# Peptides against a protein of PDB entry 5EG6: the designs that were tried, part 33

Target 1, 151 residues: chain A of PDB entry 5EG6
Amino acid sequence: RLRSQTVSTRYLHVEGGNFHASSQQWGAFYIHLLDDDESEGEEFTVRDGYIHYGQTVKLVCSVTGMALPRLIIRKVDKQTALLDADDPVSQLHKCAFYLKDTERMYLCLSQERIIQFQATPCPKEQNKEMINDGASWTIISTDKAEYTFYE

## One batch from the design tools (peptide; made by RFdiffusion4, then SolubleMPNN)

Design b1_p14_3_s4 (from b1_p14_3, 6 letters changed)
Fold by OpenDDE base, seed 5:
Structure b1_p14_3_s4 (fold): chain B 151 residues (1-151), chain A 14 residues (1-14)
Amino acid sequence: as target 1 above (151 residues)
Amino acid sequence: SLLSGPVPTFKAKF
């Protein structure tokens, strides 16, 4: 299970105040669980506990302190994001990060850029949205708040 | 295209 803690993921890292992608780097981030009614801002209150799919989280670079907008972490099944999954987040499974208060926008890796990807509704399954592989993320927890990268 | 523009970033303060 995953809780508010330091995590790492491939490709995603922060440089020059912006989120960037690198196929050769792993970024270390704090993943913070937020209340569902938490507003967007530089300051936010963090909840303790295990993170479940459907909950609101903040990804904060462990080095720079830069953060992405509020995200809803969603379970991924193949190339679909599940809208109603609420079980604990598993590090063994892929996840997607929905940008809160958007129309189906997800955090996406496109080549060497971090962008928003608009998911397509699933007509047959209202509880699913179609995403691409770039919007599917693998995260692993780590006890290390600071990280070393190689170039 | 299903791809959109850059993602805004914020400073995180605690």
Scores: peptide ipSAE 0.193, ipTM 0.755, DockQ to the pose 0.792
Fold by OpenDDE base, seed 3:
Structure b1_p14_3_s4 (fold): chain B 151 residues (1-151), chain A 14 residues (1-14)
Amino acid sequence: as target 1 above (151 residues)
Amino acid sequence: SLLSGPVPTFKAKF
């Protein structure tokens, strides 16, 4: 039996007023911490402090100002989103972005598109939800507005 | 089957 693995690298990017995935370009985003009771809207108040899993955040493109709906950032373990993790967000670990006020919808990469994808509940582990690979994200800090990558 | 769909976006204002 032969095993082989392929690695695909895709980056969250905003172009033409839309969120999409790029294999060549990386967009920089602000992750704004919000209060848990902050309502949805184009205008919102940003809270100071380190972001912890379980908190409500806004992803805003640093260049265009385009934003996603309110998200709850959740820690990922394997292919599960942890619902009760509350430690500080780490760049060393994968995370998931739950779309707030939805039925287990998560920010997901599908080919070159950014979509909502519904997680599957874990009956035996109520503090976890099963997500697909496309809903698992890695945060990379940067002070650059955009990056271009070539293989 | 799993539900999926586009993510709405908007302009952030400060």
Scores: peptide ipSAE 0.202, ipTM 0.750, DockQ to the pose 0.888
Fold by OpenDDE base, seed 2:
Structure b1_p14_3_s4 (fold): chain B 151 residues (1-151), chain A 14 residues (1-14)
Amino acid sequence: as target 1 above (151 residues)
Amino acid sequence: SLLSGPVPTFKAKF
């Protein structure tokens, strides 16, 4: 399960083919590592390896098979997404999911909805983008090659 | 900052 850092605890969930947030229900997800030049589509090649910040991933519901677009997982520092962090993804740190090939759009929780949130460039630091709390996520369970979310 | 519409989804195939 994937949790957004907001005032109330919300879990990423898939219902009726749609992604949404729930206080009680949660979905189990796999985060698959992709090649940087992997094209968007329902079919994709999963590569082996430990996921690092800055890499391209696919978030897939383990039950329904529903997937989000290609994402770049980025490290979060306070309310900023770091654009140049490349260390291994850690369960100890918050992360953000940049929707690949968009204008600073991030996966975001708004109330009970999963939406795109456009980050604002950080005027003081070009290697950071300002995000809101809804775009900051917590990984609950990880694996070396793939990150798996389940209770 | 802007909030946009729904996120497109796919049916993953392996």
Scores: peptide ipSAE 0.202, ipTM 0.754, DockQ to the pose 0.810
Fold by OpenDDE base, seed 4:
Structure b1_p14_3_s4 (fold): chain B 151 residues (1-151), chain A 14 residues (1-14)
Amino acid sequence: as target 1 above (151 residues)
Amino acid sequence: SLLSGPVPTFKAKF
């Protein structure tokens, strides 16, 4: 007989000067849209408007000001990140955060840790690369405290 | 659509 698996949620959070994945606390972040040619740094120029897949973003903790490196937000299709999607980002869909100018490194959750995970090229589909479940994220509005996914 | 600005993120395990 098939046993059901319990769904759990972890949130990106900053604690003790480090990013981690918490089951109890969630961090509020600014997701800033940047120009494609924006350089890495503590200071950056923010663009207005709706974020599209493929664009460069900066995630900044609203409380501590700690930031992750520049990321490219990519659309997720099951276990793959799409490299050529450019439609507006939907909060209803999973996304992945490619670390800009790396060799297929993605922001990844591993238990309580935030790590970089190297995606594998998809030989059959050049517009996709394979990620693990930990590299798939969901964005929610600040008015939401909890979310449960159902399959 | 997602607007540039304050948004929390989360991860769900199935």
Scores: peptide ipSAE 0.192, ipTM 0.769, DockQ to the pose 0.035

Design b1_p14_4_s1 (from b1_p14_4, 8 letters changed)
Fold by OpenDDE base, seed 3:
Structure b1_p14_4_s1 (fold): chain B 151 residues (1-151), chain A 14 residues (1-14)
Amino acid sequence: as target 1 above (151 residues)
Amino acid sequence: SSKVLYPEEILYAK
């Protein structure tokens, strides 16, 4: 389970006030749980509790305070994002960050840049949409020395 | 489609 806490996101870090990607550098972020009906903005109300897939979250740089737009954290199965998974977020599995209120846009690593990647619907499975490997992220709690993740 | 995420476009600073 993952609570609202400081976490590291693989490949994602902040340098010079900008989001960058690196296989060796890790950024520390606050992952904040929001209400599903929370509006977009610089200010937001954080909810208490364990984060579940499908919930709305904010990623805030622990150093600069810079935040991404509202994201829906989704469970990843192979190369697909699950739209209806609602179990607690596990650090053992990859996740995807859907940019809320977009047309299937996901936070994605491309080369050494963070981009939006548009997922493709799965024709046979309405509860899934296809993402690329760059849109699959690993979250690691910074308060633990030991961790396990699926890659 | 893809788009590079620039701070001036999508990021907030608290």
Scores: peptide ipSAE 0.019, ipTM 0.480, DockQ to the pose 0.058
Fold by OpenDDE base, seed 4:
Structure b1_p14_4_s1 (fold): chain B 151 residues (1-151), chain A 14 residues (1-14)
Amino acid sequence: as target 1 above (151 residues)
Amino acid sequence: SSKVLYPEEILYAK
């Protein structure tokens, strides 16, 4: 389970005020839980508690303090993002970051660049959206002395 | 479809 804390995300990092992606470099971010009704902005109020899928989060670079727009963290099942999963976020599972208030746009790594990737609806499974591997992220806690993750 | 994300579009300092 994941609380608001410092985490590392594969590929994603900030350097020199720029958004970078690398298979060899990891970015450390604070992942902050927000209220669902929290407005977009540079300043935001962090909510206490375990982060659950479906909740709104902020990713803040631990080094520069730069933040991404509000994201909804969603559980990933193979090549799909689950829209209705609400269990606590687990570091054992991949996740996707939906850009809040967009048309199915997810943070995605493509050709060493971070892009917004538009997921495709699943006609037969309304609770799922089709994403690609680049839109699947692994969260690794950096605050624990020992940790294990699976991909 | 996809869109390349630029710092000026997606990042702001806290």
Scores: peptide ipSAE 0.017, ipTM 0.492, DockQ to the pose 0.057
Fold by OpenDDE base, seed 5:
Structure b1_p14_4_s1 (fold): chain B 151 residues (1-151), chain A 14 residues (1-14)
Amino acid sequence: as target 1 above (151 residues)
Amino acid sequence: SSKVLYPEEILYAK
């Protein structure tokens, strides 16, 4: 299980006041659980509890405080994002960050740039959207006391 | 399709 806490990603970091991507650099971010009805804005209320797939989260740079728009964290199954998974987020699984209220847009690393990548519907599975590798993220908590691992 | 994310479009400081 993952709680609102500081986490690290291999791709995201802040440089010169902007988000940058690197395959070798790790950035530290706060991941905050929000209510599903939380509106977009710089000010937001953090929800207490464990983060589940399908829930709305905020990624905030631990150094600069810069934040991305509201994201829905989704479970990844190989090259697909699962739309209906709702189990607790596990650091052992890749995840995808759907930009909330967009047409299948996901946070993505492409050629050292952070972009929105539009997932395509999975023809045979309505509960899945096809994403690329750049839209698949690894989250590692920097606070080992606030999470447990799942298979 | 894809779109490059520019700070003025999507990023803000808390």
Scores: peptide ipSAE 0.020, ipTM 0.504, DockQ to the pose 0.058; fails the geometry check
Fold by OpenDDE base, seed 2:
Structure b1_p14_4_s1 (fold): chain B 151 residues (1-151), chain A 14 residues (1-14)
Amino acid sequence: as target 1 above (151 residues)
Amino acid sequence: SSKVLYPEEILYAK
């Protein structure tokens, strides 16, 4: 069991076609690895392999099929996102989700809503961007399950 | 069309 599982948190889920956060409810997501040159769209080609920081991913709700835009998963150190980390993603580490092709926008929980938060450059450290607590996420593994949805 | 997903992860904010 991961130590972070004992922490009180708000879990990401989808309801009514929108992304929400709840301490009482959660949604399971499939993280799809994409090629770096994969274009944005509802249809995408999934790449096989273990996910590394710096790679492009798609988060898809297993229940509703709703998906976020393409994200780059980045390692988090304290209140900063690391721009150059490329080691395999670990459940023991916090992560951040940069919205690809934006100006430092990250997936963030604010109050009861999921929003985009603009990170601030670190003047003294070019390989880091400052984020807030709401933009820091933890991934917890679940048992595999099958969900069917219609498009 | 119909799709089937196999979820392996949950995400939460600290």
Scores: peptide ipSAE 0.022, ipTM 0.512, DockQ to the pose 0.059

Design b1_p14_4_s2 (from b1_p14_4, 7 letters changed)
Fold by OpenDDE base, seed 4:
Structure b1_p14_4_s2 (fold): chain B 151 residues (1-151), chain A 14 residues (1-14)
Amino acid sequence: as target 1 above (151 residues)
Amino acid sequence: SSKVLYPEEILYSS
């Protein structure tokens, strides 16, 4: 299960006041659980506890302190984001980061750039949205992978 | 200022 904690990502880092992606660089971030009714802003109240799918989170750069907009972490089934999953976030499952209060926009890695990717509704399954591979993320423990950190 | 941190978990796009 995932808790509010420091995490690292290979593709997400802050440079020049902006978020960038790199396959060669690793960034470290805090993932913070927020209340569902937390408003957008630089200041926010962190909630304690295990993170569940469907909950609102903040990714904060451990180096610069810059934060992404509020995200809803969603469970991924193959190439679809599940809209109604609410179980605890697990390393065994892929996840997606929905940009809260957008029209199906997800945090996506595309050609070493961080973009917003608009998911497509699943006509036959209202509880799912189709995402691409770049919008699917995996959480792993540090003992399973070597990493290098670049500022 | 910046510091190198050692997180417990790693996120990556798959």
Scores: peptide ipSAE 0.024, ipTM 0.525, DockQ to the pose 0.049
Fold by OpenDDE base, seed 2:
Structure b1_p14_4_s2 (fold): chain B 151 residues (1-151), chain A 14 residues (1-14)
Amino acid sequence: as target 1 above (151 residues)
Amino acid sequence: SSKVLYPEEILYSS
């Protein structure tokens, strides 16, 4: 079960490099594909198409309706994010969410909070960045009937 | 034609 809460804004602003939301509040998301040139904002235009690695997406909380800043979804290989993968996103693979226009900042779960984690460049592999386990995500499809929301 | 993905997805850190 997920707890629903009303917020005054549907855009989650970053303060001090951290997102002030619990993992329970952000348990389920809608993933929206954006154009590469889409500007940041609370309002955005959703693009038609299948999502590929390297594309820009918006994550919207299914409970609160809050949206994260623009993200680039990247493929994960072990503990590294791949910078050049462009194949269709697969639920069988782990993924990472790079915060667009940042210095290697990734969406990360740490101590039940969602934060930004700065990836480290791979010295011998220019197409990879090192991330921690908290920045590696698995997308699991869920049935609507599996969860009850309370307001 | 392409289809926008609007799945109800649960994201887990692993």
Scores: peptide ipSAE 0.021, ipTM 0.553, DockQ to the pose 0.043
Fold by OpenDDE base, seed 3:
Structure b1_p14_4_s2 (fold): chain B 151 residues (1-151), chain A 14 residues (1-14)
Amino acid sequence: as target 1 above (151 residues)
Amino acid sequence: SSKVLYPEEILYSS
């Protein structure tokens, strides 16, 4: 888990067959839209269209082809993941990646490692789950036609 | 198809 102090910007990249975070390096990723009923696997069918919050996606390293399990990209408001947002994904907003078929597990930055973090339900807001800062990601584009993420 | 996406295509899956 990240400490409550301010943390320097980290960029997601792949090194040595693992996902890492670095302040100096980032990787290029494919983000593939999937059907909601797409099963988990190395092979998957990509769906055409603009990506919206709430949809199922695959993150694939452009170099190695390494892929994460199926994710649901969710909109983030402050430190909460929104469960019912369905508008188009915006690079201006933070997002969270829910690991599909888990008990509120989200991709999270811990030191320089990508781990799973379990979100806490919001008692008064059923459409929200509380996440930590490490589980809140910002999608950024690069001048070199790359797609990457940072905290 | 898999391709490197330009910034203008970054939010579009194809």
Scores: peptide ipSAE 0.020, ipTM 0.507, DockQ to the pose 0.033
Fold by OpenDDE base, seed 1:
Structure b1_p14_4_s2 (fold): chain B 151 residues (1-151), chain A 14 residues (1-14)
Amino acid sequence: as target 1 above (151 residues)
Amino acid sequence: SSKVLYPEEILYSS
């Protein structure tokens, strides 16, 4: 289970006031749980506790303090983001970061850039949106002692 | 359950 915490990512980092991607550079970030009704801004109130799919989070660079807009972390099933999953975030599952209050825009790695990718609605499944591989993220822990793992 | 943790986590795009 994932909690509000400091995380590192191999690809995401801040340079020149913008978010960039690199296969060689590592960035450290805070992932913060927010209230669902938290407004957008540089200042925000962080909630304690376990992060669940469907909840609002902030990703903040630990070095520069720069933050992405509010994100909703969503569970991923293969190439689809689940819109109604609400179980605790698991390191065993892929996740996607929906940019809150957008038209299906997701945080996406494309070559050397972090971009917004617009998901496509699933015609027969209203609770799913189709995303590409670049919009799918995996969380890996190096410290199992602080986590409860489940399938 | 209300404690904020700061373990080493690595996020990858896949």
Scores: peptide ipSAE 0.018, ipTM 0.528, DockQ to the pose 0.047

Design b1_p14_4_s3 (from b1_p14_4, 8 letters changed)
Fold by OpenDDE base, seed 3:
Structure b1_p14_4_s3 (fold): chain B 151 residues (1-151), chain A 14 residues (1-14)
Amino acid sequence: as target 1 above (151 residues)
Amino acid sequence: SSKVLYPKEILYAK
């Protein structure tokens, strides 16, 4: 279980007013839970509670305050993003960040840049989308928070 | 509510 709090991700960080990627740097972010019907904007209302897969979140740089567009955090199974998973987000599992209101676009690390990667539908499994390794992320909490772990 | 700033370039194109 992950609450709306400060987290750290490898590669993603903010420098010079832009989002950058580095294999040697970690970025610290606030991950904010939003209501599902929250509109895009520079101002948004943060929702209290534990973050579950499938919910809408905002990643905000803890240093600069710069944010990414609204994202839906999704559970990852191997090379696929799960569309219907709704259990609490766990640090033990990889996740993907779907850019909300796009055609299967995911936050992706490519070389030294953050890009949008378009996932491919799974023909046999409608509840899954195929992503690449660069679109799989690991979240590590940097706050003192209580977690419940599920294997 | 929280107010945030957006970078001039958030994401690069594919």
Scores: peptide ipSAE 0.019, ipTM 0.550, DockQ to the pose 0.282
Fold by OpenDDE base, seed 5:
Structure b1_p14_4_s3 (fold): chain B 151 residues (1-151), chain A 14 residues (1-14)
Amino acid sequence: as target 1 above (151 residues)
Amino acid sequence: SSKVLYPKEILYAK
């Protein structure tokens, strides 16, 4: 299970005040669980407990303190994001980060750039929307909060 | 204490 804690993910890191991607780097981040009604801002209230799909989270670089906007963590099934999944997040499965209050925009890795990718609705399945591979992320929990890793 | 990067500062792709 994944809880509000320090995590790492390949490719994503902060450089020069911006989020960047690198095939040779692992960034360390705090993943903070928020209330669903938490407003956007630099200051936010962190909740304790296990993170479930569909919940609102903040990704904060443990080194620089840079943060992304509020995200909704969603379960991934192949190349689709599930809109109604609410079970506890598993580190054994990939996830997607929906940018909250956008038109199906997801955090995406494209080459060596961090972008927003617009998902396409699934005509036959209203509880799913199509994402690309770059919008599918792997999360690994770690106790290392002050370091970035290189491969 | 965290600097927030807003959506307009992130590149878009379809």
Scores: peptide ipSAE 0.022, ipTM 0.583, DockQ to the pose 0.534
Fold by OpenDDE base, seed 4:
Parts: C-alpha cells; sequence; structure tokens
Structure b1_p14_4_s3 (fold): chain B 151 residues (1-151), chain A 14 residues (1-14)
C-alpha cells in the first residue's frame, strides 16, 4: 500500500525548472493524496491515508518542490487504464496518471519528453481506456516504512 | 494524439 510519501519513478525528472525524461536518472517525488473535490492550485491540503486507485494525487518534486497538476492515479491492465479500480495502490503494478479534468489525457513519456497522451476509449470495455507504454509508470517507495504489497 | 507539456502549463512551484 502506498501512502503520501516520497516515491521514485523512472524517466520522470525535474531539472532546471523543467520536467524531462531520463533513462539514467530517477526522479524522487512526494505523492500526496488529495480530496476528490480539492481545487487546482499551488497550495493544497494533503489527506492522510493509503492511496487507492481512482483517487486524486499530487506529485511534488522532492528536490525542487515543483508539482504537476492534479492527477488521478489509475490501475493499469496491460495496455489499458482501468477507470473503476479502487483498490490500494500496489508498487508491484504499473499505474497511469490521468490529468484530472482533461479529455482522457495521461502523463506520458515520449522519447525524451514528458507529454500528455490522449487515451482511446475501449468500446467493448467501458471501464478501460487504451494507453501506450509511455503512459505506464512504476512507483517505488524510497521511504522506510511498513507496507503491504498486493499481487 | 499527444501534446508536449511546457512548464508554464504543468508546473507549480510550492
Amino acid sequence: as target 1 above (151 residues)
Amino acid sequence: SSKVLYPKEILYAK
């Protein structure tokens, strides 16, 4: 299970006031749980508790303090993001970061850049959106704490 | 479709 804490993810890195991709450098971020009704802004209230898929989160660079807009962390099943998954986030599974209040835009790695990638609806599976590999992220906790992992 | 993200669009200073 993942709480508001410091995490690391590959390819996402902040340097010189910019988000960029690096295969050699892992970015360290605080992942903060927000209320679903939390407004967008530089200031936000962090919610206590374990993070579940479908919840709103903020990613804040642990070094620079720069933050991304509000994201909804979603569970990934192969090449799809699940829209209705609500179980606790597992570090054993890939996740996707939906940019909240967008038209299916996901945080995506494309070559050396971080972009928004528009997912495609799944006509036969309404609870899924098709994403690419660049929109699938792995989260690894960098803090020493007690965690429960799910297969 | 994809959109390149610029700091002015996605970055907030805390």
Scores: peptide ipSAE 0.032, ipTM 0.597, DockQ to the pose 0.057
Fold by OpenDDE base, seed 1:
Structure b1_p14_4_s3 (fold): chain B 151 residues (1-151), chain A 14 residues (1-14)
Amino acid sequence: as target 1 above (151 residues)
Amino acid sequence: SSKVLYPKEILYAK
């Protein structure tokens, strides 16, 4: 289970005021839980508690304080994002970051850039969206005191 | 404080 804490995300870091991607560099971010009705802005209210898939989060660079727009963290199964998963987030699973209030846009790594990738609906599975590998992220907690394994 | 970087800003960043 993952609480609001500092995490490292592979391929994502901030340099020179911009978000960059690198296979060799990791960015350290605060991942903050928000209320589902929290509005977009530089200022936001952080909720206490464990983060579950489907909840709204903010990724804030631990060094620069730069933040991405509100994201919904979603569980990944193979090459699909699960729309209805709501169990606690675990670093044992890959995850996807849906850009809130968009048409299936996900945070995606493409070469050295962070882009938006539009997921494709799964024709036979209403609860899934097809994403590419670049939209699948690995989270490594840097604060072991606030992480417990979820089985 | 934090600065929100919108997708458009990220896409066009150097």
Scores: peptide ipSAE 0.020, ipTM 0.522, DockQ to the pose 0.287

Design b1_p14_4_s4 (from b1_p14_4, 6 letters changed)
Fold by OpenDDE base, seed 3:
Structure b1_p14_4_s4 (fold): chain B 151 residues (1-151), chain A 14 residues (1-14)
Amino acid sequence: as target 1 above (151 residues)
Amino acid sequence: SHKVLYPEEVEYAE
């Protein structure tokens, strides 16, 4: 299970006041659980508890303090994001970060850049949205600021 | 307080 804590994900890091991507580096972030009704802003109230899929989170760079907009962390099943999964977030599974209050926009790595990728509705499965590999993220618990990942 | 990278500052996929 994952609580509000420091986590690391590949490709994502902050440099020069902006989010950047690196195929060789892992950035360290605080993942903060928020209430579902928490508004967007530079200040937010962190909720205690274990993070579940479907909940609203904030990713904050552990070094610079820069944050992404509010995200909904969603479970990934192959090339789809699950809209109704609500079990505890597992480090053993990939996840997707839906940009809250957008039209199916997900945090995505493309050509060494962090972008928004619009998911496609799944015609036969209303509880799923089709994403690409760049929108599928692996997270691990860590207290490190940044480190190089060797493949 | 945290600096926020708002949606308009995150590029969209083509």
Scores: peptide ipSAE 0.219, ipTM 0.746, DockQ to the pose 0.515
Fold by OpenDDE base, seed 5:
Structure b1_p14_4_s4 (fold): chain B 151 residues (1-151), chain A 14 residues (1-14)
Amino acid sequence: as target 1 above (151 residues)
Amino acid sequence: SHKVLYPEEVEYAE
């Protein structure tokens, strides 16, 4: 199970005050669990406990402190994001990061850049949205709070 | 405090 902690993910890192992607580097981030009613801002209250799919999280660069907007972490099944999954986040599965309060926008890697990718509604399954591989992320917890690149 | 990269500052898929 994943808790509010330091994690590493491929591709995503911060450089020059912006989020960038690198196919050969892993970035270290804090993933913070927020309350569902937490407002957007530079200041936020972190909740304790295990992170579940569907909950609101903040990704913060462990070095610069730069953060992405509030995200909803969602379970991924093949090339779809599950909208109603609420079980504990597992490091064994890929996840997707929905940008909260957007029109199906997900954090996505495209051509070495971090972009918003608009998911397509799944015609036959109302509880799923179609995403691409670039919007599927692998996160690995680490006990180190230091910024480290992995090749 | 944390500097936030807001949605309008994030590129969109082509």
Scores: peptide ipSAE 0.183, ipTM 0.737, DockQ to the pose 0.510
Fold by OpenDDE base, seed 4:
Structure b1_p14_4_s4 (fold): chain B 151 residues (1-151), chain A 14 residues (1-14)
Amino acid sequence: as target 1 above (151 residues)
Amino acid sequence: SHKVLYPEEVEYAE
């Protein structure tokens, strides 16, 4: 289970006031749980508790304090983002970061750049959107903690 | 407060 805490993800890095990709470094970020009705801004109220898929989060660089816009963390199944999954986030699972209030735009790694990737609707499954591999992220906690994993 | 990289500053996939 993932709580609001310091996490690390591969390839995501902040340098020079911009987000970019680095194959050599793991970026350290705070992942903050927000209320669903939290507005976008430089200031936000962090909510306590375990993070579930479908919830709104903020990623903040632990070093520079740079932040991405509000994201909805979504569960990934193969190359699809699940729109209605709401179970607790597990670091064993890949996740996707939907840019909130966009037309299916996801945080995506493309070569050495961090971009928005527009997901394609899944024709046969309305609760899924097709994403590419670059839009799938793995989160690893940087804190010493015990985690509960489930099959 | 945090400096935010807003969507207009994030490149779109081609």
Scores: peptide ipSAE 0.218, ipTM 0.760, DockQ to the pose 0.552
Fold by OpenDDE base, seed 2:
Structure b1_p14_4_s4 (fold): chain B 151 residues (1-151), chain A 14 residues (1-14)
Amino acid sequence: as target 1 above (151 residues)
Amino acid sequence: SHKVLYPEEVEYAE
């Protein structure tokens, strides 16, 4: 289970005041659990507790302090984001970051650039929407010096 | 406080 803590993800880091992608580096971030009614801003109130899919989080670069807008962390099933999953977030399980208050926009890696990708609704599965591989992220806790990762 | 990269500052792709 994940809670508000320092995490690392590949292909995402901050340099020069912008988010960049690097295949050689893992970016270190603080993931903060927010209340569902927390407003957007440079300052925010962090909740304690375990993070569940569907909850609102903030990703803050541990080095620069740069933050992304409020995100909803969602469970990924193949190339779909699950809209109704609410179980605890598992490390090393793929997840998607929905930009809160957008029309299905997700944090996405595309050609070494960080973009927002618009997911497509699943006509037959209303609880899912289609994303691409670039919008699927893996996060790990930095509390462990060594970890095993399987692609 | 933290500098926030808002959606309008992120490239858009469908």
Scores: peptide ipSAE 0.187, ipTM 0.759, DockQ to the pose 0.577

